Peptides against a protein of PDB entry 4ASU. Designs and how they scored, part 284

Target 1, 270 residues: chain A of PDB entry 4ASU
Amino acid sequence: ATLKDITRRLKSIKNIQKITKSMKMVAAAKYARAERELKPARVYGVGSLALYEKADIKTPEDKKKHLIIGVSSDRGLCGAIHSSVAKQMKSEAANLAAAGKEVKIIGVGDKIRSILHRTHSDQFLVTFKEVGRRPPTFGDASVIALELLNSGYEFDEGSIIFNRFRSVISYKTEEKPIFSLDTISSAESMSIYDDIDADVLRNYQEYSLANIIYYSLKESTTSEQSARMTAMDNASKNASEMIDKLTLTFNRTRQAVITKELIEIISGAA
Target 2, 83 residues: chain B of PDB entry 4ASU
Amino acid sequence: FTFASPTQVFFNSANVRQVDVPTQTGAFGILAAHVPTLQVLRPGLVVVHAEDGTTSKYFVSSGSVTVNADSSVQLLAEEAVTL

## One batch from the design tools (peptide; made by RFdiffusion4, then SolubleMPNN)

Design b2_p27_1_s1 (from b2_p27_1, 12 letters changed)
Fold by OpenDDE base, seed 3:
Structure b2_p27_1_s1 (fold): chain B 270 residues (1-270), chain C 83 residues (1-83), chain A 27 residues (1-27)
Amino acid sequence: as target 1 above (270 residues)
Amino acid sequence: as target 2 above (83 residues)
Amino acid sequence: ITATEEQLAAFRAAVAAAAAAAQAAAA
């Protein structure tokens, strides 16, 4: 490589490093906000899931319609965030299909669709786009919940798959159950909740779904921003190492050029 | 007893004497040994009676309340403010 | 020892993706 080529590469990598550092700072700010907003959201979401954990709602085996909701975003450069969710969705879909279940998929965020489109296009009901630019709100979750309930797909049971935040360096892809109104109303374990008006139960289920979606979005967002921050940090470090290597190469090449020029001068061959 | 909105936690696994909630079917008081039930909130006043005799008032929008067989209660409001 | 063109291309792609994500975040 010529000195000019090395210099051009150095300039390019330095610019890239500047961008990755800036992106790291943006991701860090978003992460800090997301983590703060996750604290109450986790209490709220876990509170909503408490019924399902305590009631141990079982879907009869003869019920075949299953819904998978994958939660991610539209934004890349966050490590394995999207691929982890997609992998879990694929595994779940395959297991359900092997059990003779009908599987439909909802994608929250365009990246899920991008990964699964080729293999699962016929199973997609809807994909929600414009996810991840702004922190998710309860209103956003309510819109998703309403769209799901009005989709005309009468599922019996479902799974919401998302990345749960553990720490700045760790997330885990998890699954939480969602149940249809019919499944909840017919569950034997719900018999202790007697004299519930059908309209009340319907409204309760709508809130429950919105609550779970909201919780999943908050977990996903926090995990994503943390992963992006880490990815940008790693990219910045890799850029630094590459700059160091290229700088050494530049220095060696420069010395070789100087030596060659000196030899040419001394030999009179120039 | 857990009382939260999406953005704020008021009570997290706390012990309380009584919680008065505004529901679509009417306001009712939740006692420590209340029968398991599911209700939806209407906009109105929530009153939390703590074990120490302290009474706290909240205005809530829509939401849900769950009373479980283990006496755990989840009050989940879309919006809530301390009064 | 020296960054390969492939490594540089991969890095540029990662940065471009990161820049796009940052712009989307600023909007």
Scores: peptide ipSAE 0.024, ipTM 0.827, DockQ to the pose 0.012; fails the geometry check
Fold by OpenDDE base, seed 2:
Structure b2_p27_1_s1 (fold): chain B 270 residues (1-270), chain C 83 residues (1-83), chain A 27 residues (1-27)
Amino acid sequence: as target 1 above (270 residues)
Amino acid sequence: as target 2 above (83 residues)
Amino acid sequence: ITATEEQLAAFRAAVAAAAAAAQAAAA
């Protein structure tokens, strides 16, 4: 490589490093906010899921329609955040299909669609775009819930798949159940709940869906920002190492050029 | 007893004596060992009676309340403000 | 400070270019 080529490459990598450092800082700020907002959201979301855990709602085996909601975002450069969700969605879809279930998919965030489009395009009901630019709000979750409820797709049960935040260096792709109104109303385990009015149960379930979606979005966002921060840090370190290597190569090449020029001067003077 | 909104936690797995909630079917008091039930909240006043005799009041916009068989209660409000 | 879509696109392009350049240098 010529000195010019090395210099050009150095400049390019230095620019990348500046960008990755900047993105790290942005991700760090968003992570800090997301983590703060996740604390109450987790209590809230886990509280909403408590019914399903405690009631041990079982879907009859004859029920065949299953909805998978994958929660991610539109934004890249966050390591395996999107692929982990997509992988779990694929696994779940395959398992359900093997069990003779009909599977439909909702993607929250365009990245899910981009990964699953080729293999699962026919199973997609809807993809929500413009996810991840701003922190998710309960309003955003309510919109998603409402659109699902108004989609006309009559699922029996479902799974919401998202990355649960563990720590700044760790997330886990998890699944939480979603039940249709019909499934929850017909569940034997729900018989212990006193005189549940059908309208009350409907309203409750609609609210619960929004709650779970909100929770999943908050977990996903926190996980994503943390993963992005880590990814940008790693990219910055890798760029630094490459800069160091190229700088050494530049110095060696420069010395070789100087030596060659000196030899030419000496040989031409003899 | 858990009482939370999407943005704030008021009670997390706390023991309380009684919680008065505004529901669509009417306001009712949730006592210890209340029968399992599900209700949706209407805008109104939530009153939490702690075991120590402390009473806390909250205004809630909407939400749900769940009383489980294990006597755990989840009060989830879309918006809640301490009064 | 939200990274603009343009900044993200530029970054993706730069990362792709750097990856391509790294692969070309290994070759």
Scores: peptide ipSAE 0.009, ipTM 0.817, DockQ to the pose 0.011; fails the geometry check
Fold by OpenDDE base, seed 5:
Structure b2_p27_1_s1 (fold): chain B 270 residues (1-270), chain C 83 residues (1-83), chain A 27 residues (1-27)
Amino acid sequence: as target 1 above (270 residues)
Amino acid sequence: as target 2 above (83 residues)
Amino acid sequence: ITATEEQLAAFRAAVAAAAAAAQAAAA
């Protein structure tokens, strides 16, 4: 490689390093906000899930319609965030299919669709786009919940799959159950709940779904921003190592050129 | 007793004496031995009576309330403000 | 171990994709 080629490469990698550092800072700012907003959202979302955990709602085996909601975003450069969700979605879909269930998929965020479109296109009901540009709001979750409920797909049971935030360096892909109104209303374990009006239960389920979606979005966002920050840090370090290597190569090549020129001068072959 | 909005937590697994909630069918008081129930909130006043005798008032917009068999309560409001 | 042209190209492609995705997300 000529000195010119090495210089061009160095300039390119230095520019990349600047970009990755900038992206790291942006991700860090978004992470800090997301983590702050996750604290109340977790209490809220876990509170909403408490009924399902305590009631131990069971779907009869003859009920075959299962909905998988994968929660992620539209935005890349966040390590294994999207692939982790997609992997668990695939695993769950395969397990359910093996059990003779019908599986339909909802993607929250375009990245889920981008990973699963070739293998699971026929199972997708809808993909929600424009996820991850701004922090998710309860209004956003309500829109998703409403669209799901209005989709016309009468599921019996479902799973919401998302990345739960553990720490700045750790997330875990988790699954939480969702149930249809029919499944809840017919569940024997719900008999202990007195005088539940059908309209009340319907409205309750609408809130419950929105609550769970909101919670999942907040967990996902926090996990994503943390993972992006880490990914950009790693990219910046890798760029630094490449810069160091190329700088050594540049220096060696420069010395070789100088030596050659000196030999040419001394030999008179110039 | 858990009382939260999407953006704020007021009570997290706290022990309280009584919670008065506004529902579509009317307001009712939740005591420690209240029967399990599910309700949806209407806009109105929530009153929390703590064990220490402190009474706190909140205005809520909408949401849900769950009373479980284990006496745990989840009050989840879309919006809530302290009064 | 000099970064191979292939490693550099892969890194550039990854970052370009990253920058494009970041710009598309900012638009």
Scores: peptide ipSAE 0.017, ipTM 0.811, DockQ to the pose 0.012; fails the geometry check
Fold by OpenDDE base, seed 4:
Structure b2_p27_1_s1 (fold): chain B 270 residues (1-270), chain C 83 residues (1-83), chain A 27 residues (1-27)
Amino acid sequence: as target 1 above (270 residues)
Amino acid sequence: as target 2 above (83 residues)
Amino acid sequence: ITATEEQLAAFRAAVAAAAAAAQAAAA
């Protein structure tokens, strides 16, 4: 490699390092906010799921329509965040298909569609885009819930798949159940609940869906920002190591060029 | 007893004496060992009666309340403010 | 791990896209 080539490469990598450091800082700020906002969101979301956990709602086997909601974002450079969700979605879809279920997919964030489009295009109902630029709000979750409920797809049960935040260095892809109004209303385990008005139950389920989506978005966002921060840190370190190696190569090459020039001068071959 | 909004937690698995909630079907008091039920909130006043005799008041918007068989209660409001 | 020129180019493209997206988000 010529000195010019090495210099160009050094400049390029230094620029990359600056970008990755800046992105790390942005991700860190977003992570810190997301973690703060996740605390109440987790209590809220787990509270919403408590009914389903306690009632042990089961969908009859004759009910075949299953909805998978994958939650991620539009934004890349966050390690395995999107691929982990997509992998779990694929696994779930395959298991459900093997059980003779009809599977439809909703993607929250364009990255889910980008990963699954070729293999699962026929199963996609809708993809929600413009996810991840701003922290998710309850309003955003409500819009998604409303769009789902108004989509005309009548599912019996579903799975919301998202990355649950564990720590700054750890997330886990998890699945939580969603149920249709009909499934909840017909569930034997719901018999212990006092006579619930049908309108009340409908409204309750609308809130439940929005609550669960909101929770999943908050978990996903926190996990994503943490993973991005880590990815950008790793990229910055890798760039640093490459800069060091190239700097050594530059110095050696420069010395060799100087030596060659000196030899040419001394030999009269210049 | 858990009482939260998307952005704030007021009670998390707390023991309380009574919670008065505004529902679409009317206000009702949740006591210990209340029968399991599901309700939706209407805008109104939530009153939490603590075991120590203190009373806290909150204004809530929409949301849900769940009373489970294990006597756990989840009050989930879209918006809630302390009064 | 000697990143191939292709890997570096792909990484650069991804970083440039991310930087553009980050700038667009900061704007």
Scores: peptide ipSAE 0.018, ipTM 0.811, DockQ to the pose 0.012

Design b2_p27_1_s2 (from b2_p27_1, 11 letters changed)
Fold by OpenDDE base, seed 4:
Structure b2_p27_1_s2 (fold): chain B 270 residues (1-270), chain C 83 residues (1-83), chain A 27 residues (1-27)
Amino acid sequence: as target 1 above (270 residues)
Amino acid sequence: as target 2 above (83 residues)
Amino acid sequence: IEATEEQRKEFREKVAEAARERAAAAA
């Protein structure tokens, strides 16, 4: 490689490093916000899930319609965030299919569709795009919930798959159940709940769905921003190492050129 | 007793004496060991009576309340403000 | 089916309106 080529590469990598450093800072700021907003969201979401955990709602085996909601975003450069969700979605879909269930998929975030479209296109009901630019709101969750409920797909049970935030360095892809109104209303374990009006239960389930989606979005966002921060840090470090290597190569090449020129001058072979 | 909105937590697994909630069917007082129930909130006043005798008032817009068999209560409001 | 930003906005408005209507009906 000529000195010019090395210089060009150095410049390019330095620019990449600047970009990755900037992205790291942006991700860090978004992470800090997301983590703050996750605290109440987790209490809220876990509170909504408490019924399902305590009531141990069982879906009858004869019920075949299962909905998988994958929660991610549109944005890349966040490590395995999207692939982890997609992998679990695939696994769940395969397991359910093997059990004779009908599976439909909702993707929250375009990346889910991008990963699964070729293999699961026929199972997709809807994909929600424009996820990840702004922090998710309860309004966003409500929109997703309503669109799901209005999709015309009368699922019996569902699975919401998302990355739960553990720490700045770790997340875990998890699954939480979603139940249809019919499944909840017919669950034997719900018999202990006194005098539940059907309209009340319907409204309750609408809130529950929105709440769970909201929770999942908040967990996902926090996990994503953390992962992006880490990914950008790693990219910046890798760029730094490459800069160092290229700088050494540049210096060696430069010295070789100088030496050659000196020899040519000294030898009079010019 | 857990009382939260999407953005704020008011109570997290706290022990309270009584919670008065506005439901679509009317005002409902949740006491310790209340029978399991599910309700939807109407806009109105939530009154939390703490064990220490402190009473706190909140305005809620909408949401849900769950009383479980284990006496755990989840009050989840879409919007809630302290009064 | 891809939900457009407009559809999302409309839905948010509908949800907000429904919440308001529920609030008004309960008052």
Scores: peptide ipSAE 0.023, ipTM 0.853, DockQ to the pose 0.121; fails the geometry check
Fold by OpenDDE base, seed 1:
Structure b2_p27_1_s2 (fold): chain B 270 residues (1-270), chain C 83 residues (1-83), chain A 27 residues (1-27)
Amino acid sequence: as target 1 above (270 residues)
Amino acid sequence: as target 2 above (83 residues)
Amino acid sequence: IEATEEQRKEFREKVAEAARERAAAAA
């Protein structure tokens, strides 16, 4: 490579490094906010799941309709955030299909659709786009819940799959159950609960759905921002290493050129 | 006893004497060892009676309250404010 | 999809309405 070529490449990589550093700072700011907002959301979400955990609600084997909700975003450059969710969705869908269940999918965030469209297009009910530009709100979750309830798909049981935040360097893809009103109403374990009006239970279930979706969005967002921050840091480090290597190459090449010129002068070679 | 909104936690696994909740069927008090039940909230006043005799008041919007067999209670309001 | 304030309101209203209808039926 000529000195000119090396210089051009150095300039390009330095520019990339500046961009990745800037993106890291933006991700860090978003992460800090997301983590703060996750604290109450986790308490709220875990509280919403408490009934289902304690009642050990089971779907009868004869019931065949299963819903998978995958939660991610539209935004890239966040490592394995989207692929981890998609991988678990695929695994769950395959397992359910093998068990003779009908599987439908809801994607929260365009990246889920992008990954699964070729293999699971027929299973998608709806995909929510424009996710991840702004922090998710309870209103966003409510819209998703409402859309699900209005979809006309009478699922018996569902799974919501999302990345749970563990730390700035760690997330875990998890699954939480979603149950239909009929499944909740028919669960033997629910018999211990006092005479629950059917309408009350319906409203309760709708709130529960929105609550769980909200929780999943908050976990996902925090995980995503932390992963993006890490990814941009790694990219910046990689760029730095490449700059160092190219700088060494430049110096060596320059020395070689000078040496050649000196030899030509000394030898009288034009 | 857990009492939270999406954006704020008021009580997290706390021990309380009684919680008065506004439900669609009427306001009722959740006492220790209350029978398991599910209710939905109507906009209104929540009163939390602590074991030490102190009371705190909250205004809540819609939401849910769950009393489980293990005596755990989850009060989840869409919106809640301290009064 | 970011829920509009209107969509949020509609959801809340729907839930509240369902709740009111139930209360009225229980009365």
Scores: peptide ipSAE 0.025, ipTM 0.856, DockQ to the pose 0.490; fails the geometry check
Fold by OpenDDE base, seed 2:
Structure b2_p27_1_s2 (fold): chain B 270 residues (1-270), chain C 83 residues (1-83), chain A 27 residues (1-27)
Amino acid sequence: as target 1 above (270 residues)
Amino acid sequence: as target 2 above (83 residues)
Amino acid sequence: IEATEEQRKEFREKVAEAARERAAAAA
């Protein structure tokens, strides 16, 4: 490679490093906010899931309609965030299909659709775009919940799949159940909740759906921003190492050129 | 007893003496031995009676309250403010 | 089916309205 080629490559990598550093800082700011907002959201979301854990709601095996909600975002450059969710969605869909279940999919964030569209296009009910530009709100979750409720798809049971935040360096893809009103109403374990009005239960379940979606969005967002920080940090480090290597190569090449020129001058070959 | 909104936690797995909640079926007090129930909240006053005898008041919007067989209570409000 | 921003806005408004109506009916 000529000195010119090395210089051009150095300039390019330095520019990439600047971009990745900038993106890291943006992700860091978003992560800090997301992590703060996740603390109450987790208590809230886990609280909403408590009924399902305590009541051990069972879906009858003869019920065949299953909904999968995958939670992610529209934005890339965050490592395996999207692929992890998509992988679990695929696995769950395959398992359910093998069990003779009908599976429909909702994608939260365009990346889910982008990954699954080729193989699962017929199973998609709806995809929600414009996810990840701003922190998710309870209003956003409510919109998703309402769209699901108004979709006309009468599922028996569902699964919401999202990345749970563990630490700045770790997330885990998790699944939480979603139950239809009919499933929860008919569950034997719900018999201990006597004299529950059907309208009350409906309202309760709708609210719970929004709560779970909200929780999943908050976990997903925090995980994503953390993963993006890590990805951008790694990219910046890799760029730095490449810059160092190329700089050494440049210096060596430059010295060789100078030496050659000096020899040519001294030898009179020039 | 857990009491939270999407943005704020007021109580997290706390032991309380009594919680008064505004539900669509009426306001009722939840005691430690309350039977399992599910209710939806109406806008109104929540009163938390702590074991030490202190009381805290909150205004809540929509939401839910769950009383489980294990005496755990989840009070989840869309909006809640301390009074 | 792709939900448009307008559909989302309408849905948010409907949810908010339904919540208000529920709040008003409960009041």
Scores: peptide ipSAE 0.029, ipTM 0.859, DockQ to the pose 0.126; fails the geometry check
Fold by OpenDDE base, seed 5:
Structure b2_p27_1_s2 (fold): chain B 270 residues (1-270), chain C 83 residues (1-83), chain A 27 residues (1-27)
Amino acid sequence: as target 1 above (270 residues)
Amino acid sequence: as target 2 above (83 residues)
Amino acid sequence: IEATEEQRKEFREKVAEAARERAAAAA
């Protein structure tokens, strides 16, 4: 490689390093906020899921409609965040299909669609875009929940798949159940709740859905920002190492050029 | 007893004597061993009676309340403020 | 799923009232 080529590469990598460092700082700030906001959101969301865990709601085998909600974002450069969700969605969809269930998919965030559209296009009901630019709010979750409920797809049960935040270096893709109003109303385990007004139960279910979506968004966001911070750190380190290597190569090449020129001068003077 | 909004936790698995909640069907008091129920909140006053006799008041918007068979309670408000 | 506009208005008014009361008590 010529000195010019090496210099061009060095400049390019240095620019990338500047970008990745900047992105790391932005991700770090967003992560810190997301982690703070996740604390109450987790209590809130886990509280909403408590009924489903305790009631052990079973869907009858004759009911075949299953909804998968994948929760991610629109933004890349966050490691395996999107692929992890997509992988679990694929696995769940395959398992459900093998069990004779009809599967429909909702993607929260454009990246889910980008990954799954080719293989699962017929199963997609809707994809929510513009996810990940700002911290998710309960209003955002409510909009998603409302659109889902108004989609006209009558599911019996479903799965919401998202990355649960563990630590700055760890997340886990998890699945939580969602149930239709009919499934909840007909569940034997809900007999202890039989005196509940149908309108109350409907409203309750709407809140439950919004709550779970909100929770999943908060977990996903925190996981994503953490993963992005790590990814940008790694990219910055890799760029640094490459800069060092190229700098050494540059120095060696420069020395070789100088040596060659000296030899030519000496040989020409002879 | 868990009482939270999306942005704030007021109680997390706490033991309380009684919680008065404003529901769409009417306000009721949740006592120990209350029958399992699901309700939705209307805007109104939540009163938490601690075992030590202290009372805390909150104003809530919409939301849900769950009383489980194990006597656990989840009060989940869309918005809530301490009064 | 969300409080009506009227419910939200009522809530905001109560929050504002509570805030004023707290401010008055701190004074």
Scores: peptide ipSAE 0.025, ipTM 0.833, DockQ to the pose 0.030; fails the geometry check

